Peptides against a protein of PDB entry 9GMZ. Designs and how they scored, part 8

Target 1, 343 residues: chain A of PDB entry 9GMZ
Amino acid sequence: TGFPLELLTRPATERLAYFENYTVAHPRLKEVYEILMRTIAEPAGASFIFVYGASGVGKTTLRLRVEQKLTELALPKLESDRARVPVVGIEAIAPESRYFNWKEYYTRALITLEEPLIDHKFDYGVRGISRDNFGKINVESKVVAPALRRALENALIHRHPDVFFVDEAQHFGKVASGYKLQDQLDCLKSLANMTGILHCLLGTYELLTFRNLSGQLSRRSVDIHFRRYCADSPEDVQAFKSVLLTFQQHLPLAETPNLVDHWEYFYERTLGCIGTLKDWLKRVLSDALDREATTITLKDLQKRALSVAQCQKMFKEIQEGERQLSETEADVQNLRSALGLGA

## One batch from the design tools (peptide; made by RFdiffusion4, then SolubleMPNN)

Design b1_p8_5_s1 (from b1_p8_5, 6 letters changed)
Fold by OpenDDE base, seed 4:
Structure b1_p8_5_s1 (fold): chain B 343 residues (1-343), chain A 8 residues (1-8)
Amino acid sequence: as target 1 above (343 residues)
Amino acid sequence: MPLPSSLR
């Protein structure tokens, strides 16, 4: 089934919004979704879930779909427990300074956890945190990071989400020294332990640095690799072509563009990352709607494509991440030797 | 909304 044909008579803004909100249920997304949902339901004593993969693979789409599903599943219970929030999702912000801004992180987490629609008022036990007349949280400038942490701990305990999502979590790692990175991990570990709330960190392959820095985190963590599609796999190529076919059917244009015939060009400029593909098609659709065009051409695609230099940079970052996940026989031998098992 | 059934 394609897009609703009535969209062809609707404003460009509604046509674009349809495509923006549309999600292709591609095999890798479905697999990771099922693993993540199962792990959230049965964490088996895990305190962390790490979801790592290439930039633009679709991690934010995964998060939003899981958040939606957890909210839908919680609705019957929320009628009886008005204090509960089923899920919390935030994006970690890249620090402007050499230091991660924990004050900003805790403030954003509190604001997200305390939606204005929550009827049940909670006292955070911290002076300088208030709600305005619209139920919006206000944090006074005088409130220090340790006080905001205590407020967040109390709020997480009281609201008891099934999971706390942190998107772009590689930004915790942008701290200039390994020592500061360990402190960040210990801080996150302490927050998860104090609240009893499962944390899911979504990010690039830079999250592998976090996984490897703390043996204690590794023991309490579930790893989920969100893989891209690989051109050397016939199954992955077929899945990628199927995604292109689905997108061409869901572009709200008068004439269905043939994207599938250009699959190699789409692969070259997306590296098998469906999020990158979707964002490219959004830009091209926006341009087509602005021109009142009936379809999308190869020239329209070329105008909004990532440059070869951008793709080469992104591909090097992907290859390094995929290499770090490849266990070599040498790595196994080194581990066995270090354990005293012999070669 | 369930994931559309079109992956049959």
Scores: peptide ipSAE 0.000, ipTM 0.428, DockQ to the pose 0.118
Fold by OpenDDE base, seed 3:
Structure b1_p8_5_s1 (fold): chain B 343 residues (1-343), chain A 8 residues (1-8)
Amino acid sequence: as target 1 above (343 residues)
Amino acid sequence: MPLPSSLR
């Protein structure tokens, strides 16, 4: 099974779009997907889900696949309940200032929440929030953050999504002090509590700092570790090679490149992160299509690879996150053992 | 099927 051969006669834009939209269902993605879907279906009183893992592990791909599935599952109900939105997903932006821009966050969340329902008017109860002639939400500059929050709370209650996704959620933590991080978490907790909507925060290992700051988070959160593939695990190496094999079959080129023979080089420059691998291959595919090339060469790969220095930096960040999790897991096991509870 | 030798 490979790409549709008809793509070879299609424009470069369609060929690139095919690869961009293609998702390899690799073991770690499947595992995390099943855990996340189950947790959304049965949150058991949880208000938060934390999905953390290396940058480029595939968290955005996970989110998009869950959003798609939740939308598909909701379609029969949406025919009867036209006010409902099944899922809402936003990306947190890195603040340009030392402070997270809550006004921008609430505005973006409102826009995203209301985008699917152009024909359905909702009264936000806030002056200066309107819809244009195209049904797009317009927020006047005079609307203050507390008013936008109330509008979002009302919209979330009315639209009742099964989950609210925030991708790149580590950006809430880029506030210059640990105290400000707690304030951001308390704002998010309050939003989840006021709306009754489950929040899923996806991000890097920097999200672990959020968990450690609040003993109350542990009681109302589910943690999901999206692990990378490790070269010291034969099973992980085999899974990584299988992903390379799948990608080489789904690159819409006249000649199938042999990516698997270069698996060590791919591992060195991706650290076992499938999102990083996909983004790399996407860049290389774009270059190949622009040149009307029949295949991808090692030289083409090298041209778009992350530098060794970038990989070394990313690897240090990953090792620190993996260490913190391993220590926490060991502490839990030690506590369980000391309590006479099985592992 | 043997993978084509093209990435040499």
Scores: peptide ipSAE 0.000, ipTM 0.356, DockQ to the pose 0.053
Fold by OpenDDE base, seed 1:
Structure b1_p8_5_s1 (fold): chain B 343 residues (1-343), chain A 8 residues (1-8)
Amino acid sequence: as target 1 above (343 residues)
Amino acid sequence: MPLPSSLR
């Protein structure tokens, strides 16, 4: 089943929006989705879920699909509990300074949690937090971070989401000192403990530093590795080719492009990351639609590909992350030696 | 957006 043929008579904006909104349910996405959904349903005393993987692997797509499913599953209960929010998701912002902006984090979390469509408005008990005529939260500049934290804690308890998502969570680690990183992790841990709300942190392999900093966090955390497809695995190559086949069927063009025949070039320039592949195809589709082209050519692909230098940099970052996740005999031996168990 | 039929 391909794209709806009626799209061929629609404006370029509608054709592009169709592809932007289309999601391929590839094996790694399905696997991580099933693990994440099960972990959210049965956290087994975990306060955190860490979802880590390469940039462009599809973590944002995963989050959006889980948010959609949790919302769908909550609909029958939301009719009786009008105060409940099924899920909340934010993106962590890279700090402009050597300090994480907790005030901005709490403000964004509060704004996202307090959707204007919620009938039951909560009183935060904090001066300088108000709602506009549209029910949108407004936070005055004079409101301090500790007051915003209390407001968020109360809102999370009252709205009781099944999970709190933080995308780009590696940005918590972008602080000047290891001590400040520990304080930030203790702050997040305290927020999760005080609210009883499960936190899911999605990020790059830099998120592994957070998992390892606190033996108390590691004991209360579930790890989910969102792997890329590897060219050394025949199964992964076949899955990647199947994704290309699906994308070529869902490009709203008059002539179906042959993407599968170029699978090695697509792999070379995406490193097996499906989000990177989708973003590349979106750029190429946009260019093709602007030219009223009937199809996509290899030349069109080459024009919008990541450079070899970009791919080499990204691949080095991926290899370091994958290495940190590989249990080696040396890691086991080092642990045994440190425990006094001998060789 | 509907979940892909394979994720539903």
Scores: peptide ipSAE 0.005, ipTM 0.440, DockQ to the pose 0.111
Fold by OpenDDE base, seed 2:
Structure b1_p8_5_s1 (fold): chain B 343 residues (1-343), chain A 8 residues (1-8)
Amino acid sequence: as target 1 above (343 residues)
Amino acid sequence: MPLPSSLR
C-alpha cells in the first residue's frame, strides 16, 4: 500500500510531513528494534545499552520508534501512576569547548523529564529550580552541575523511566585525554547506579572506544550493532532495493518515481545507510513540492546528493568502525581459542 | 513493508 491518495490534494507541508513521519520497516531496523525492546524489558542486570553504527544508519529513527512504543505500552499504568514517565530521550550536544558541558546535559535532561503536562509537582531539593506558570522547568544560571545532578537523580528515581536514551552519545568521547573519557563514563555509571535507571547510548562507532576503555562497562552493558547494508551481500542489496521500492510508493507525488532502477547511485551516495537515504529523499521531495512537480527525476536527485568527497570521508569512518569490530570479534575468537572454547 | 501497526 502506498501513500494515501488524498494527500495529493493537501498542502505541500502536509505532504512533506507525511513522508517525514513515514518509517520503512527494513530488516536491520526491525532486528535492532526487537533486540533493544527485549533488552529494555529484561536488562538482566545491565545498566547500559550501547547502540552503535554508521552516521545516518537510522539510530534516531530507532530511538523515536522505541520511545513511541514504550509510551504506548505505559499508558494503562500511567492512569494509576501519574508520577511515572515511561521514557526519557535526549540528544547529546557537541561541546563548544574541549570539555563536555555536564551542566547543560543535566539541565536538558531535567527539562525533558519534566514536561509541562506532568501535574505532579516534585521538589528536587535544589534552590534555583522552579516551574513556570505553564509547568515548564526553569533552571537559574547560579545552579551548579553537582546540584543539577542531584536534582536529575531525584527526578529519575521519582519518575522511574524504563530507559534513558542519549542520542549522539559519541560527543561524551570528544575529550582531549583518555582519562577524561573514563571520568565521564564513571559519571554516567554513577548516575545509572544511583537511580537504578537503564541508560541507552546511541552513537557512531566512536562509542566502541567507550567499550574498550572500561572492562567494568562491558560486564554491565549490552552492545547492539546497527549495521548498514553492504553491496557485496546479495541479500543486503535486495533489502536496499526493497527500501527504495517502499520509499517510491510513499512519496506523495502524482507520478511514482522509479528509484529502484537507480539503486547503485542511491547506494553510492548513502553507503547503504537508510537514514541518509531518507534525508536525501526528504530534501528532493521538498524541492519537488515547491515546484509543484508531478515526479522526481535523476537531475532532482543529483541536485541534493551528498558530494563524492563527503561520501568518501563517511566511508573511511565506516570502514574504520567495521575494522575495529572485526578486530574485536577476532580478539574474542582468539580469546575463545586460547580458553579452549571453539571458534 | 510498512512497520507493523505495533510500530506505527
Scores: peptide ipSAE 0.000, ipTM 0.407, DockQ to the pose 0.248

Design b1_p8_5_s3 (from b1_p8_5, 6 letters changed)
Fold by OpenDDE base, seed 3:
Structure b1_p8_5_s3 (fold): chain B 343 residues (1-343), chain A 8 residues (1-8)
Amino acid sequence: as target 1 above (343 residues)
Amino acid sequence: MPLPSSLA
């Protein structure tokens, strides 16, 4: 079944919002979703989950679907426990400075954790944190990072989320030295340990640098690789074509565009990353709706495609991440073989 | 059904 045909009579904003909210349940997304949901339900003493993969593979889509599902599962309990928040998700921001802004991180985490219309005012025990008349958290500029940390620790303990998501978590790594990266991880580890809240860090292959730096995190982390589709795999090519067919059917246009026949061009400009594909199609759909067009053309696609130079850069970053993982997998197999454990 | 050739 395609998009609801009634959308063709709706405003461009509703048509675009439909496509934006539409999620293709592709094989890699389902696999990672099931692993992530199981790990959140049964963390087995893990304090961290690392979800890593190519930029635009669909990590934010994964997060939003897990957040939605955890919220739906918690609804019956939230009626009785009005203090509980089922899930909290933030995006890590690239620091403008060489130093990660912990004050900003804690402020955003507090704001996001307390955005739900929670009738129960929580006292953070920190002077200069207040709620406005709309219940929005206000943090005075005088509040220092250690006080914001204590407020966040208390809020996480009081709200008891099943998981704390940090999207774009590679931005913790934008610190000028490996030592500063370890300090950031030790700070996050301390927050997870002090609160008892499971943390899920989603990011690019730059998160692999975090895995290698902390042999202590490895004992309390679960790693999830969100793979792209590879053109050298017939199964992956078929899955990618199936995603194109599904998007083709869910573009709210009067005439269904033939995306599948251009699958190689879509693969060339997305590197098998479904998020990159969705974002591209969203831009093209927006342009088509603005023109009141009945369909999209190859020219419309070309106008909004990533440049070859952008794709080449992204591909190098992907190849380096995939290489690092393959080497790690080979080292594990070599270790098992050396221990007399079968491969 | 053949997909319409509209992207040609």
Scores: peptide ipSAE 0.000, ipTM 0.362, DockQ to the pose 0.052
Fold by OpenDDE base, seed 2:
Structure b1_p8_5_s3 (fold): chain B 343 residues (1-343), chain A 8 residues (1-8)
Amino acid sequence: as target 1 above (343 residues)
Amino acid sequence: MPLPSSLA
């Protein structure tokens, strides 16, 4: 089934918004979604979930779909417990300085957790945190990071979300020394332990450094690899072509474009990353709608494609991440062999 | 409106 045909009579803004909000349930996304939902429901004493994979593989799409589903599943309970928030999700910001801004992180987390529409107000036990006339949290500049942490701990305990999501979590790793990275991981571990709230960190392969630095985190973490599609796998190529077929059916244009016949060009410029593919098609759709075009052409695709130099850089980062995972798998096999457990 | 999703 394609897009709703009534969209062809709607404004360009509604047509674009349809495609922006559309999600293809491709095999890798389904697999990771099912593992993540199961792990959130039954964490089995885990304090962390790590979701790692290439930039543009679809981690943010995964997060948003899990947040939506957890919210839907919580609705019957939220009628009886109006203090509860089912899920909280933030994006970690790249630090402008060599150090992660914990004050900004805690402030954003509090603002996100304490939605204006929450009827039950909570006292954080911290002076300089207030609500405006619209119920939005305001944090005074004088409030220090340790006080914001305590406010967030109290808010997380009171609101009791099933999971706390941190997207772009590789930005925690952007510290000048391995020692400071350990301190940041110990800070996150302490927040999870003090609140009893499961934390899910989504990010690039740079998150593998977090796995290797803390043998204690590894005991209380679940690892989820969100893989790209590989051109050397016939099954992955067929899955990628099926995603292209689905996207061409869901582009709200008068004439269905043939994306599948160009699958090699789409693969070359996305490296098998479906998020990169979707964002490319959004840009091309926006340009087509602005021109009142009936379809998209190869020329329209070429205008909005990533450059070969960008793809080569992204591919090197992917190869390094995939190599580190293969080494970790080999190290586990070597450890098992050394323990007499077999491969 | 429910988001158009093949996961929904």
Scores: peptide ipSAE 0.006, ipTM 0.404, DockQ to the pose 0.188
Fold by OpenDDE base, seed 5:
Structure b1_p8_5_s3 (fold): chain B 343 residues (1-343), chain A 8 residues (1-8)
Amino acid sequence: as target 1 above (343 residues)
Amino acid sequence: MPLPSSLA
């Protein structure tokens, strides 16, 4: 139950790549993965899935594992339907301006959906969208956002992915007014409705603002809370320690470091976020491999840890998100009670 | 100090 010992004789790059590609199947990741996979298989008329949780909780890891699994499950169908893309995933970029750049979003979505490995090339009927000799989409600067949207709608219809992932989706909400935020949601809703493609928006607790703005989205969405581990829960502490134990067994070092004995320090600097933990250990492993070190030291951990000030800021953002969810849960219970439904 | 080894 550890890394392949053969890695100890391999280059530092291969040893690091092993750890980077290694995923701990921790309870919260498994739970959210199972819910997400089930919802994608049977959306029951949902047009949206919202996956929200702390930064560094592991949302990108979740997405990549679901993308991999959907691709594996689609292989038998892809032999008969060479036009199909099983899944598409993009990251929403933080706008440099006060306005979300839809042109950039549609361009990146089209480029990602139309990867060169797709045998069946479609003409989407939009002037200034072309393919190079490698099959990569090129979008001319003259192409306007409404034309890119129509191209993306046609692409999504023809490629018919089981889901369209948008990571860092809170960036859709960086608009100066609630009215413009509603317009962004109506735009996304229209894209999902026009294509019939299920959209999964992954992001921070700022996604709750989006979810709450549209009672129509709430009726056509599934919510998935990707929780961090909490130090006040004995079960969560045990799960976090088990993750540390698994990571220490999968660090390709000559001497296995005892990370579990330092669990409180790891918790203090990760806030129970496994992605933050993995990224920290990855940086420390890289430094150890570069020095040809046999093990990791506490000094090596300290050198790559987030500062207390960074952790305090992240913790305030988490607490505000967790508070908003708890208030929403209480409002649901109050509504149920007022309707004569049991809690 | 190095972290204790889990093999120790």
Scores: peptide ipSAE 0.000, ipTM 0.349, DockQ to the pose 0.050
Fold by OpenDDE base, seed 1:
Structure b1_p8_5_s3 (fold): chain B 343 residues (1-343), chain A 8 residues (1-8)
Amino acid sequence: as target 1 above (343 residues)
Amino acid sequence: MPLPSSLA
């Protein structure tokens, strides 16, 4: 089924918002969603989930869908336990300095965890953390990182989310030395262990550096690779074409554009990343709505496409990440062979 | 409003 036809009589803002909020349930998203939901339900002693994939593969969409589903599943319990938060999600910020800002991280986590909708005010036992008249958390500038950590630990224990999401988690790795990266990772491990809360780190292939730093992480982590669609796989090409077909049906325009006939051009400029595709189509839709256009043309697509140079850069980053994962699989096979377990 | 989703 396509978009609701009544949208054609609605303002451009509502038409755009419909497409922005629309999610295609493509095979890779479904697969990773099912694995992630199962892992959250049954972590089997894991303290971490790592979700890695290309930039623009759809990790944020995955997170939002899991957050929605965990919230829906928690609703019956939230009626009786008004202190509970089913899920918390933050985005890690790229440090302006060679040091990760733990104070900012803990502050953002507390603000997100303690949304105004929670009737039960928790006392953090930390001077300089308060709620405003709107129920929002205010953290005074004098509050130090160790105090904010204790406040977050107490809040996570009290609110007991099923998972703590950290998007753009590769930003933890952007530190001046491997030693400092280990210290940061040990801080995260300690937070997860002290709270008993499962942490899900979402990010680029730069998250693979976290796997290699600690043999203790490998024992307490689950790894999920969010793959792009590959043009060398007939099944992946068919899935990508099916996504284009779905998007063309859900563009709220008077005339349905033929996106599928241009699938190779869409693949060339998205590298099989559905988030990149959606963002491109969103920009093109916005331009079409601003012009009161009845449809989208190839010229409209070309105007908002990523440059060949951008695609080449992104593709090199993808190839390096995919290579590192394939080497890890080969290393596992080599280890099994060396142990006499067979391939 | 439920987000228009083919996952729903």
Scores: peptide ipSAE 0.006, ipTM 0.421, DockQ to the pose 0.190

